# Ledger of designs, part 56: peptides against a protein of PDB entry 3NZW

Target 1, 212 residues: chain A of PDB entry 3NZW
Amino acid sequence: TTTLAFRFQGGIIVAVDSRATAGNWVASQTVKKVIEINPFLLGTMAGGAADCQFWETWLGSQCRLHELREKERISVAAASKILSNLVYQYKGAGLSMGTMICGYTRKEGPTIYYVDSDGTRLKGDIFCVGSGQTFAYGVLDSNYKWDLSVEDALYLGKRSILAAAHRDAYSGGSVNLYHVTEDGWIYHGNHDVGELFWKVKEEEGSFNNVIG
Target 2, 222 residues: chain B of PDB entry 3NZW
Amino acid sequence: QFNPYGDNGGTILGIAGEDFAVLAGDTRNITDYSINSRYEPKVFDCGDNIVMSANGFAADGDALVKRFKNSVKWYHFDHNDKKLSINSAARNIQHLLYGKRFFPYYVHTIIAGLDEDGKGAVYSFDPVGSYEREQCRAGGAAASLIMPFLDNQVNFKNQYEPGTNGKVKKPLKYLSVEEVIKLVRDSFTSATERHIQVGDGLEILIVTKDGVRKEFYELKRD

## One batch from the design tools (peptide; aimed at target 1 G23, target 2 D126)

Design b2_p22_1_s1 (made by RFdiffusion4, then SolubleMPNN; from b2_p22_1, 13 letters changed)
Fold by OpenDDE base, seed 1:
Structure b2_p22_1_s1 (fold): chain B 212 residues (1-212), chain C 222 residues (1-222), chain A 22 residues (1-22)
Amino acid sequence: as target 1 above (212 residues)
Amino acid sequence: as target 2 above (222 residues)
Amino acid sequence: SLEFDLLAFLEEMRKAEEADAK
């Protein structure tokens, strides 16, 4: 798995692969590793699929309850804290979660929190999470700028996942791409890794070690 | 170490069509190399046009299906006999599975039916309740043999339009009921020939707007 | 919505496991 999120002048880019593995077997190439918690909040999934899917969906319900009760959208900080508190209660029970909670509120602006099953909760500008995270960081860090255009940022997210998919056997399938703005998240499609690879190779002259 | 889980073998297969869905399973029940039964159905009509199978440890599968059926009943009671949607059913099953997160049902669960728009739907679950809606999924002993075939025939994976040098994939096309049934039969026939845990009989449940239809075909016994 | 209080359930399971371990 490779998931990433980063903040930039235009909001947040979220990009994830779609491969699921069971041991050495590719169980699926089409796993949705982004949970749309609400129109303004996204959660990413790494680690145990069931743990992430169950609790992030639960989180969605909690966020909805908050909105109904308080008549205001929940903050990204509060949402991530709810999840963090939950997983902490089960610390040692064997949950496996590496998640990023991404959202945009007027009060906070574009915000990313990393939350894992070890009890870690971190606010940050750039996170790559998963077995392919190092490969993604290699591309992302080298090209990241706060002042990226939306187009360039989207490409960078996609390209970073591609790098991970190329080198990490546990990542692949396709790239699901999101742009989070003040008005909510926008889904920017599913991009097949194979097709993307050839396109990038042709356009950038990258991956010269691969002979097509 | 005491392993509380057994493997009763078998294979299940779900395929979503345009306005229908199928869920199929063989009827062989086996422990190790001993056939317990040559006719033990593992695909069930759960009501509300939802069919379900949980393949793996049969005792767990039966328990899970029973719990789900009860859930359907309670849903009707609480909601004035409102039909349970397949997406809601999937969520309920997730809860049932994840409720036993630390002592899981040792099963691969697949449900099939129609979504709220009348389109075919297949959901697959891991033992602890992660689920995805898919066009097709095989589970059980011969799943690894069948899935590549399904990917090719149903999802047209790795199929390209002629003359495009592999750059243009064939468009996805829905299969007819007859085509799907043929595909299922061929898949299980092949599986039976290659895997000892699959055989005896094939039961196919077909879900349409008119309800659930059952078909039975004989497989190789030896 | 049958809000299965998973938290309550998990707590019960935890208690049961602790009871069995004693």
Scores: peptide ipSAE 0.024, ipTM 0.794, DockQ to the pose 0.029
OpenDDE base, seeds 2, 3, 4, 5: peptide ipSAE 0.019, 0.019, 0.021, 0.021; ipTM 0.803, 0.785, 0.799, 0.778; seeds 4, 5 fail the geometry check

Design b2_p22_1_s2 (made by RFdiffusion4, then SolubleMPNN; from b2_p22_1, 13 letters changed)
Fold by OpenDDE base, seed 1:
Structure b2_p22_1_s2 (fold): chain B 212 residues (1-212), chain C 222 residues (1-222), chain A 22 residues (1-22)
Amino acid sequence: as target 1 above (212 residues)
Amino acid sequence: as target 2 above (222 residues)
Amino acid sequence: KSYFDLQAYLAAKEAAEAFDAA
């Protein structure tokens, strides 16, 4: 898995691969590793598929209950804390989760929290999470700046996942791409890694280690 | 060393068509190298036009299917005989599976039916309840043999339009029920030849708007 | 079991093996 999120002047970019594995077996190439919690809040999934899917779906329900009770959207801080508290209760039980809670509230602005099954909860501007995270960081860190245009930021997110998919055997399938703004998240499509690879290679003259 | 799990072998296969879905399974039940039964059905009509199979450890599979059937019954009771949708069924099965997260059902679960738009639907579950809607999925002993074949024949992976120098992929299209049945039969025939845990019989459940139809075919009995 | 990465798979495998060993 490779997931990433970063803040920039235009909001948040979220990009994830879509491969699931069971050992050396590719279980799926089409897994959705982003949960759309509400129109302003996303969760990313890395680690155990069932753990992430179950508890982030549960988180969505908790966020909806908050909205119903409080008549306002839950904060990113509060949403991430709910998940963090939950996984901490299961600490040592064998849950495997590496998640990012990304969203916008009027109070917080664009916000990213990292939450994992070890009990870590971090607020930050840039996170890559998964077995391919180091490959994604290599591209992302080299090209990141706060003042990226929305177009450049979207491309950078997509390109970073592509780099990880190329080098990490456990990442691949497609890139799902999101842009989060004050008006909510916008889905920017599913990009097949195979097609994207050839396109990027041609346009950038990159991936020269591959002949063809 | 106490192993709470057995492995009864077998293989299951789901394929979603445009307005139908198919869930198929062999009827062989085996332990190690000993055939327990040559005809033990593992694909079930659960009502509400939902068919289900949980392949792996048969005791766990039977327990899970029974719990789901009970869930359907309770759903009708609580909701004035409202039909359970396939997506709601998938969510219910996730909860059944994840409820045993720390002592899982040792099964690969597939359900098939029609979605609310009347389109074919196949959902696949891991032992602890992660699930995905897909056009096709193989599960069980010969899944590794069949799934690449399905990728090629259902999703047209690695197929290109003639005369395009491999630049244009073969367009996705739905298969007819006849094409799907043929594909299923070919898949299981091939699997039977290469895997000892697959054979004896093939039962295919076809879900359409008119209900569930069953077809049976003989497989190799070696 | 389906996993998004190897580390999650290995962790689950170890847990399962520990259960079998217990």
Scores: peptide ipSAE 0.038, ipTM 0.786, DockQ to the pose 0.077
OpenDDE base, seeds 2, 3, 4, 5: peptide ipSAE 0.035, 0.036, 0.032, 0.029; ipTM 0.796, 0.790, 0.784, 0.769; seeds 2, 3, 5 fail the geometry check

Design b2_p22_1_s3 (made by RFdiffusion4, then SolubleMPNN; from b2_p22_1, 11 letters changed)
Fold by OpenDDE base, seed 3:
Formats: C-alpha cells, sequence, structure tokens
Structure b2_p22_1_s3 (fold): chain B 212 residues (1-212), chain C 222 residues (1-222), chain A 22 residues (1-22)
C-alpha cells in the first residue's frame, strides 16, 4: 500500500494505490483505500484492510452523530481524535492501521492528521503512509512546493504513487486521486498504473531503467 | 498444538452480469484427503434475492450463514418487512465477521444479488470482514487457479483488439447469463482436474429480478 | 510495514503459531 496526502496553496491532495495483498497473493487491484466520511472529510487506509474499513466507517458514523448533535460539521482535529482514542483503547490487541484524516472546516482550513494503531496522532502538511511510503516521499519531497498549482499538485500526487507502485511490490493497481478544497473533496479519477506508467515514461522521458 | 480450524476444501465463484448475478460452488466437502460428502451444498438463498456462500471451514461457514439468515429475519421485523439491499447485507456481514475479529470465522465469503438499480452485484469478504464489490471473485481451494482465468475472461485482461498491434485493449462488456454459466462450468471443470478438493457437483444460483434459480451440473467424482 | 493485507491477521496468527511451535 501507498497512500499520501499533502497541503498546498490550493488545498489538499490525496492519492492512494488500489492493491490488496494476502502474502504474495494479489487479492485485488481495485480496492478503495479512501473512505469518503462526508463531503469535506476523507480517510485513507493502510494496514489491515478490515481494521481500517471497519473503524473508519465507524468513524463516519461518529462524525454524523456529531453533526446531528452539534448542528455543525465535526472538525478534522476532533474526528482524528475520536479515531485516535478508539485505536488507543485497543492498543496491544493487534489492530493494524495507518490512516490519514484529511478535510476542510472553516475554523481549521485544510487539515491533515496522521493516526495509527500505535496511538500516534500527528498534524502535518505532508504524509506518506504504507509499505511504499519511502518511494512516494522520494518523489514528493523532491518536487513539493507550497505554491504548486492545482494541476501540478494533482500530478505530483499521482506521480508519487506511481513511483511507489513501480518499486513496491505491495502497491499497484491504480491511483485514486482527490483534491480537497473549501467546497469539499473532488474525485479526480482512477488511473490504471500500467497505462499511467507508459504515459508518464513517454511524456517525461523518465523510468529509463525500463526499456520500452 | 490444538487448531480450532479445519479446512473442508471446495471452491466458490461469483460473477455479476448486467441484470443478474451468479454464485456457484462445488458440492464436495473434504477433510484432508477424505471426502466427507459428494453433495454438501454451500451456496444458499438467504431471501431478499441475496445468495451467500462462506467457503473454508464448513462449521464456521454454516454458522455465519445461519447468523446472516437470522439477521435478515430481524431486519424484516424491525423495518416492516423492508427488503434488505445487497449493500446493506454486505455491511451486516462485515459486522458479523468483524465481531469475531480476534477469533475469526475461517471462511472466504461471497454474496451475490442485484443492487438497487437492478444491476448484478458480487461482494467478497475476507475472514475478518473487509469487503469489496467486484464483477467477479473466486474463493476457496482453487481460487488461485480460477481467478486469473476470470481476469482474462470477465475483465478481458491481456486481451487486445485484433489488428491493433496490442495497442487497443478489448473493450469491457457484460456477459450474458449463458456466457457466464459456460464460464463457470469451464472454470469448475478445469479446477476439478487440477485440485483434489474440488469436484463431485456444481451448484449454480442465478439471481435475477424474477428471483433465484438453481442449476446443477455433475463434476468429476475422482 | 503497513500493507493493505486482507488476510493479515490470519497470516500473523499462523506465523505466531509456527514460531511458538518451533
Amino acid sequence: as target 1 above (212 residues)
Amino acid sequence: as target 2 above (222 residues)
Amino acid sequence: KLEFNLLEFLEAKRAAEAADAA
């Protein structure tokens, strides 16, 4: 798995691969590793598929309850704290989760929190999470700027996942791409890694380790 | 060391069509190298046009299916006989599976039916309740043999339009029910030849807007 | 290693059991 999120002048980019594995077996190439909690809030999934899917869905329910009770959307900070508190209660039980809670509120602006099953909760501008995270960081950190255009930021997110998919055997399938703004998240499509690789190679003249 | 889990073999296969879905399973039940039964159905009509199979350890599978059937009954009771949608069924099954997260049901679960738009739907589950809607899924002993075949024949992986020098992929299209049934039969016939835990009989449940139809085919009894 | 593994728990359990048996 490779997931990433980063803040820039235009909001938040979220990009994830879509491969699921069971050992050496590729179980699926089409899994959704982003949960759309509400129109302004996303959660990413790395680690145990069931743990992430179950608890992030649960988180969605908690966020909705908050909205109903408080007549206001939950903050990204509060949403991430709910999840963090939950996984902390299960510390030592064997949950496997590496998640990013990404969203926008008027109070916070565009916000990213990292939450994992070890109880870590971090606010930050850039996170890559998963077995391919180091490969993604290699591309992302080398090209990241706060002042990226939306187009460039979207491409950078996609390109970083592609790099990870190329090098990490546990990442692949496709890239699911999101842009989060004050108006909510926008889905920017599913990009097959096989097709994307050749396109990028041709356009950039990159991936020269692979002979076409 | 005591192992609470057994493996009863078998294989299941789900394929979603445009306005139908199919869930098939062999009828062999085996322990190690001993055939317990040559006809033990493992695909069930659960009502509300939902068919279900949980393949692996049969005791766990039966327990899970039973619990789900009960859940359907309770759903009707609580919601004035409202039909349980396939997506809601999937969520319910997730909760059943994840409720035993730390002592899982040792099964690969597949359900099939129609979504709220009348389109064929197949959902597959891991033992602890992660699930995905897919066009096709094989589970069980011969899943590793069948799944690549399904990738090729349902999703047209590695197929290209003739005369394009491999530059144009074969376009995706839905298969007819007849094509799907043929594909299922071919899959299980092939699996039976290569895997000892698959054989005897093939039971296919076809879900359409008109309900659930069952078909049975003989497999090799080796 | 954070990997989107469907059967991660079962594999981990089997590995642990194998380790305990060794």
Scores: peptide ipSAE 0.053, ipTM 0.773, DockQ to the pose 0.071
OpenDDE base, seeds 1, 2, 4, 5: peptide ipSAE 0.017, 0.034, 0.018, 0.016; ipTM 0.705, 0.723, 0.722, 0.709; seed 1 fails the geometry check

Design b2_p22_1_s4 (made by RFdiffusion4, then SolubleMPNN; from b2_p22_1, 11 letters changed)
Fold by OpenDDE base, seed 5:
Structure b2_p22_1_s4 (fold): chain B 212 residues (1-212), chain C 222 residues (1-222), chain A 22 residues (1-22)
Amino acid sequence: as target 1 above (212 residues)
Amino acid sequence: as target 2 above (222 residues)
Amino acid sequence: MLEFDLLAFLEEMRAAEAADAA
C-alpha cells in the first residue's frame, strides 16, 4: 500500500493505490483505500484491511452522530481524536492501522492528521503512509512546493503513487485521486497504473530503466 | 500444538451479471487427504434474494451462515418485513466477522444478489470482515487457480482488440447467464483436475429478480 | 500495504500463548 496526503495553497491532495495482498498473492487490484466520511472529510487506509475499513467506517458513524447532536460538522481534530482514542483502547491487542484523516472546516481550514495503531496522532502538512511510503516521499519531497497549482499538485500526488507502485510490490492497481477544498472533496478519478506508467514515461522521458 | 481450526477444503465462486448473480461451490468436504463427504452443500439461500457461502473451516462457515440467517429474521422483525438490501447484508456480515477479530472465523465469505437497482452484485470478505463489491471472486482451495481465469474471461484482462498492437483493450461487456454458467462449470472442472480438495459435485445458485434457483452438476469423484 | 495474512495472525497468536505460558 501507498497512501499520501499533502497541504498546499489550493487545499489538500489525497492519493492512494488500490492493491491488496495476502502474502505473495494479489488479493485485489481495485480496493478503495479512501473512506469518504462526509463531503468534507476523508480517511485513508494502510495496514490491516479489516481494521482500517471497520474502524474508519465506525468513525464515519461517530462523525455523523456528532453532527446530529451538535448541529455542526465535526472538526478534523475531533474526528482524528476519536479514532486515536479508539485505537488507544486497543493498544497491544494487535490492530494494524496507518490512517490519515483529511478534511476542511471553516474553523481549522485544510487539515491533515496521521493516526496509527501505535497510538501516534500527528498534525502535519505532508504524509506518506504504507509499504511504499519511502518511494512516494522520494518524488513528493523533491517536487513539493506550497505554491503548486491545483493541476500540478494533483499530478504530483498521482506521480508519487506511481513511483511507489513501480518499486513496491505491495502497491499497484490504480491511483485514486482526491482534491479537498473549502467546498469539500472532489474525486479526480481512478488511474490505472499500467496505462499511467506508459503515459508518464512518454511525456516525462522518465522510467528509463524500462524499455518502451 | 493445539490448532482450533480445521480446513475442509472446497472452492467457491461468485460472478455478477447485469441483472443476475451466481454463487457456486463444490460439494466435497475433506480433512487432509480424507474425504468426509461427497455431497455437503456450502452455498445457501439466506432469504431476501441473498445467497451466501463461507468456505474454509466448515464449522466456522456453518456458524457464520446461521448467524446471518438469524440476522435476516431479526431485521424483518425490527423493520416491518422490509427486504434486507445486499449492501446492508454486507455490512452486517462485516460486523459478524469483525466481532471475532481476535479469534476469527477461518473462512472466505462470498455473498451474491441484486443491488437496489436490480444489478448483479458480489461481495467478498476476508476472515475478519474486510469486504469489497466485485464482478467476480473465487475463494477457497483452488481460488489461485480459478481467479486468473476469471480475470481473463469476465474482466477481459490481457485481451486486446485485434490489429491495435495491444493498444486497445477489449471492451467490457456483461455475460449472459448461460455464458456465466458455462464459465463456472469449466472453472470447477479444471480445478477438480488439479486440486484434490475440489470435486464430487458442483452446486450453483442463480439469483434473479424472480428469486433463487439451483443447478447441480457432477464433478470427478477421485 | 493493505492486507490480512491469516497465517501470520495465527502464528502471532500462538507465539503470544507460548509467551504467556512461559
Scores: peptide ipSAE 0.018, ipTM 0.728, DockQ to the pose 0.069
OpenDDE base, seeds 1, 2, 3, 4: peptide ipSAE 0.016, 0.014, 0.028, 0.036; ipTM 0.729, 0.754, 0.793, 0.808; seeds 3, 4 fail the geometry check

Design b2_p22_2 (made by RFdiffusion4)
Pose (drawn by RFdiffusion4):
Structure b2_p22_2 (pose): chain A 212 residues (1-212), chain B 222 residues (1-222), chain P 22 residues (1-22)
Amino acid sequence: as target 1 above (212 residues)
Amino acid sequence: as target 2 above (222 residues)
Amino acid sequence: FMDQLDEMINPPDFFRDYTSGS
């Protein structure tokens, strides 16, 4: 698994791979590691497939309950805390999740929270989570500028997940892109590494190792 | 010490067609190197046009299928006999499985039917509720032998248009019920050849808008 | 097969490692 989300001039970029594993067995190449909590809230998934999916779906129901009660969209900070506090109650029981809660509110602007099953909760501009996180950090950190165009930022996020899908035996499948503005999240497609790799290699001249 | 889990072998397979779906499984049940039964059904019609199989530790698989069938019964009681759609059944199974997160049903579960648009549907589950909708899926002992074959023959993976210099991928035309039954039978004869826990018989449940049909085929008994 | 089920239930810790930027 490789997931990343970063803030920049144009909002937030979220990119994830789609590989699921059972050890060295590739369980699936077509899993959705991003959950659309609501029109302005996204959650990313890494770790235990069931723990992430179950608790993030549950988080969505908790955020919806907040809107009915308060007649207002839940903040990114509060939404990430609900998950952070829930996971904390289970500390020591073996839950396994590296998560990112990304969204936009007039009150907070573009906002990213890293939340994991250790109970750690961190607000930040850039996060890469998962077995492939360092591979994504290598490409993303060396090309990141706050002033990236929406187009360039979407590409960097996509390219970073691609770098991880190439080097990490536990990451791959396809790349799912998202862009977050004050009007909510915009889905930017599912890019199969099976074609995305060769295309990027030709057009970019990178991946100079692998023989084509 | 006491081990609450055992391994009863068996292999299951699910393929979704445009307007049908199939869920197949061998009828052999095993413990270690012995055969408990050559015919012990492992794929079930749970009503509302849903078939399911929970493969792995059979006691857990039975308890789960029994609990789900009772769930459909109560769904009707509580919701004015509304039909439980396959997507709803999948989310329901997720909660049943995750409910035992800290003492799991040790099973790999697959269900099949039609979605609300009448299209074929297959869902497979992790032991603790992780699930995804998919075109096909192999589960159980021979899953590692069969899933690669299905990626090739069902989803045409790694296959290209001849003479296109590997540029044009083989189109994703869709399989008929006849072509699917062939892939299923071939899959199980192959699995019976290479995996000692697979054999004796093959039982397939076919699901269409008209309901659930069953077909049975003998397999090698060695 | 049963080992794979166990690996699905209890994934390695490094599947949830993280890196942050400045």

Design b2_p22_2_s1 (made by RFdiffusion4, then SolubleMPNN; from b2_p22_2, 12 letters changed)
Fold by OpenDDE base, seed 2:
Structure b2_p22_2_s1 (fold): chain B 212 residues (1-212), chain C 222 residues (1-222), chain A 22 residues (1-22)
Amino acid sequence: as target 1 above (212 residues)
Amino acid sequence: as target 2 above (222 residues)
Amino acid sequence: MAELLDKMINPPKWFSGYRTGK
């Protein structure tokens, strides 16, 4: 898996691959590793698919309850804290989760929290999570700046996942791309890695380790 | 050390069509190298036009299916006989599976039916309840033999339009029920040839708006 | 909860089918 999220002047970019594995077996190439918790809040999945899918869906329910009770959307901080507290209760039980909770509230602005099953909860501007995270960081860190245009930011997110998909055997399938703004998240499509790779290679003159 | 799990072999396969879905399974049940039964159905009509199979450790599979059937029953009680949708069924099954997260059902679960728009639907689960909707899925002993075939024949992976120098992919389209059944039969006949845990019989459940139809075909018995 | 979870039987090491994105 390779997931990433980063803040920039235009909000948040979230990009993820779509491969799931069971050992050496490619279980799926079409996994949705972004959980749309609500129109303003996203969760990402890395680690155990069931753990992430189950508990982030549960988190969605908790967020909805908050909205009903408090008559306002839950903060990203609070949402991530709920999840963090949950996984902390299961600490040592064997949950495998590397998640990012990404959202936009009036109070917080664009916000990203990293939450994992070890009990770590971190707020930050840039996170790559998964077996391919180092590959994604290589591209992302090299090109990141706060003042990226939305177009450039979207491309950077997509391109970083592509790099990881190229080098990490556990990442691949497609890139799912999101842009989060104050008005909510916008889905920017599913980009097949096979097609995307050749397109990028041609346009950039990159990936010269592959002769096509 | 005591191992609470067994492996009863077998293989299951689901394919979604445009207005139908198919869930098929062989009828062989084994333990190690011994055939326990040559006809032990593992694909079940669970009501509400939902068919289900949980392949792997048969004791766990049977338990899971029974629990789901019971869940369907209680859903009707609690919701004035409302039909359980396939997506809701999938969510319910996730909870059944994840409820045993730390002592999982050792099964690969597939359900098939029609979504609320009348489109064919197949959902696949891992042992602890991760799930996704797919056009096709093979599970069980011969899944590794069948799934690549389905990728090629259902999803048209690695197929290109002739004369395009591999630049234009074969367009996706739904298969007819006849085409799907043919693919299922070919899949299982081929798998039976190469896997000792697959064989004896093939039972196919076809879900349409008119209900569930069953077909049976003989497989090799060696 | 922790005590209860500790008593749960873990699947064997050969347990397959568990999907992960690592």
Scores: peptide ipSAE 0.235, ipTM 0.813, DockQ to the pose 0.061
OpenDDE base, seeds 1, 3, 4, 5: peptide ipSAE 0.169, 0.157, 0.158, 0.211; ipTM 0.801, 0.814, 0.811, 0.808; seeds 1, 5 fail the geometry check

Design b2_p22_2_s2 (made by RFdiffusion4, then SolubleMPNN; from b2_p22_2, 11 letters changed)
Fold by OpenDDE base, seed 1:
Structure b2_p22_2_s2 (fold): chain B 212 residues (1-212), chain C 222 residues (1-222), chain A 22 residues (1-22)
Amino acid sequence: as target 1 above (212 residues)
Amino acid sequence: as target 2 above (222 residues)
Amino acid sequence: MMKLLDELINPPKSFSGYRTGK
């Protein structure tokens, strides 16, 4: 798995692969590793598929309950804290989760929190999470700047996941791409890694380690 | 180290069509190298046009199916005999599985039916309740033999349009009931030849708007 | 308990990469 999120002048980019594995077995190439909690809030998934899917869905329910009770959308800080508190209660039980909670509120602006099953909760501008995270960071860190255009930022997110999919055997399938703004998240499609790889190679003249 | 789980072998397969879905399973039940039964059905009609199989450790599978059937019954009691949708059934099964997250049901679960638009639907579950809607899924002993075949024949993976030099993928299309049944039969006959835990009989449940029908085919009884 | 899951014939699906401790 490779997931990433970063803040820039145009909001937040979220990009994830879609491969699930069971040991050496590719269980799926089409898994959705982003949960759309509400129109302004996203969660990403790495680790145990069931753990992430179950508890982030639960988180969505908690966020909806907050909205109903308080008549206001939950903050990114509060949403991430709910999840963090939950996983901390299960600390030592064997949950495996590496998540990013990404969203926009008027109070906070564009915000990203990293939450994992070890009890870590971090606010930041750039996170890559998963077995392919180091590969994604290599591309992302080399090209990141705050002043990226939306187009360049979207491409950078997609390109970083592609790099990880290329080098990490546990990442692949497709890239799901999101842009989060003050108006909410926008889905920017599912990009098959096989097709994307050849396109990028041709356009950039990159991936010269592959002859074909 | 104590292992509370058994393995009763077998294989299951689900394929969704445009306006139908199929869930198939062999009827062999085995422990190690000993055949316990040559006809032990493992695919069940659970009502509301939902068929289910939980393949692996049969005791766990049977328990899970019974719990789900009870869930359907209570759903009717609580909601004035409202039909349980396939997506709601999937969510319910997730909770059944994840409820035993720390002592899982040792099964690969597949359900099949029609979605609310009347389109074929197949959902597959891991032992702890991760689930995904897919066009096809194989589970059980011979899943590793069958799934690549399904990738190729249902999802047309690695197939290209003739004359395009491999640049244009074969377009996705729905298969007919007859085509699906043929694929299922070919899958199981092939699996039976290469896997000792698969054989004896093949039971196919076909879900359409008119209900669930069953077909049975003999497999090798070696 | 996690070791038990990994030893299952049908192991749970993983979105690989997060190992506890990194």
Scores: peptide ipSAE 0.182, ipTM 0.782, DockQ to the pose 0.220
OpenDDE base, seeds 2, 3, 4, 5: peptide ipSAE 0.181, 0.067, 0.173, 0.181; ipTM 0.790, 0.789, 0.784, 0.782

Design b2_p22_2_s3 (made by RFdiffusion4, then SolubleMPNN; from b2_p22_2, 13 letters changed)
Fold by OpenDDE base, seed 4:
Structure b2_p22_2_s3 (fold): chain B 212 residues (1-212), chain C 222 residues (1-222), chain A 22 residues (1-22)
Amino acid sequence: as target 1 above (212 residues)
Amino acid sequence: as target 2 above (222 residues)
Amino acid sequence: MAELLDKMINPPKWLSGYRVGK
């Protein structure tokens, strides 16, 4: 798995692969590793598919309850705290989660929290999470600028996941791409890695380690 | 040493069409190298035009299916006999599975039916309740033999339009019920040849807007 | 409880389900 999220002048880019594995077996190439918690919040999945899918869906319910009670959308900080508190209660029980909670509120602006099953909760500008994270960082860190256009930022997210898919056997399938703004998240499509690889190679003249 | 889990073998397969869905399973039940039964159905009509199979450890599978059937019953009681949608059924099954997150059901679960738009739907689950909607899924003993075949024949993976130098993929299209049945039969006959836990009989449940139809075919009895 | 303990001693490999990461 490779997931990433980063803040820039235009909001947040979230990009993830779609491969699930069971050992050496590719269980699926079409897993949705971005959970749409609500129209304004995204959660990413790394670790156990069921743990992430179950609890991030549960988180959505908690966020909805907050809105009903408080008559206001929940903050990204509060949403991520709910999840972190939950996983902390299960600490040592064997949950496997590495998740990013991403959103944009008027109060906070574009906000990303990393939450994992070890009890870590971090606010930051750039996170790559999963077995392919180091490969993604290599591309992302080398090209990241706060002032990226939305188009360039989307491409950078997509390109970083592609790099990870190329080098990490546990990552692949497709790239799912999101742009998060104050108005909520916008889905920017599913990009098959096979097609994307050859397109990028041709257009950039990159991936010269592969002949074809 | 005591093992709380058994393995009763078998294989199941779901394929979604445009306005139908198919869930098929062999009827062999085995323990180790001993055939317990040559006809033990493992695909069930659960009502509300939902068919379900939980393949692996039969005791766990049966328990899960019974719990789901009971869930359907109570859903009707609580909601004035409202039909349970396939997506809601999938969510419910997730909770059934994840409720035993720390002592999981030893099963691969597939359900099939029609979505609220009347389109064929197949949902597959891992043992602890992660799920996704797919066009096709194989589960059980011979899943590793069948799934690549389905990738190629249902989703047309690695197929290209002739004369395009591999630049144009074969377009996705729905298969007819007849085509799906052929694929299912070919899948199971092939799997039977290469896997000892698959064979004896093939039961296919076809879900349409008119209800659930069953078909049965003999498999090799080796 | 006994069954749970036994499972922990010798769990099936795919008991953990599908993985979306190492």
Scores: peptide ipSAE 0.341, ipTM 0.842, DockQ to the pose 0.080
OpenDDE base, seeds 1, 2, 3, 5: peptide ipSAE 0.337, 0.338, 0.177, 0.331; ipTM 0.833, 0.841, 0.826, 0.830

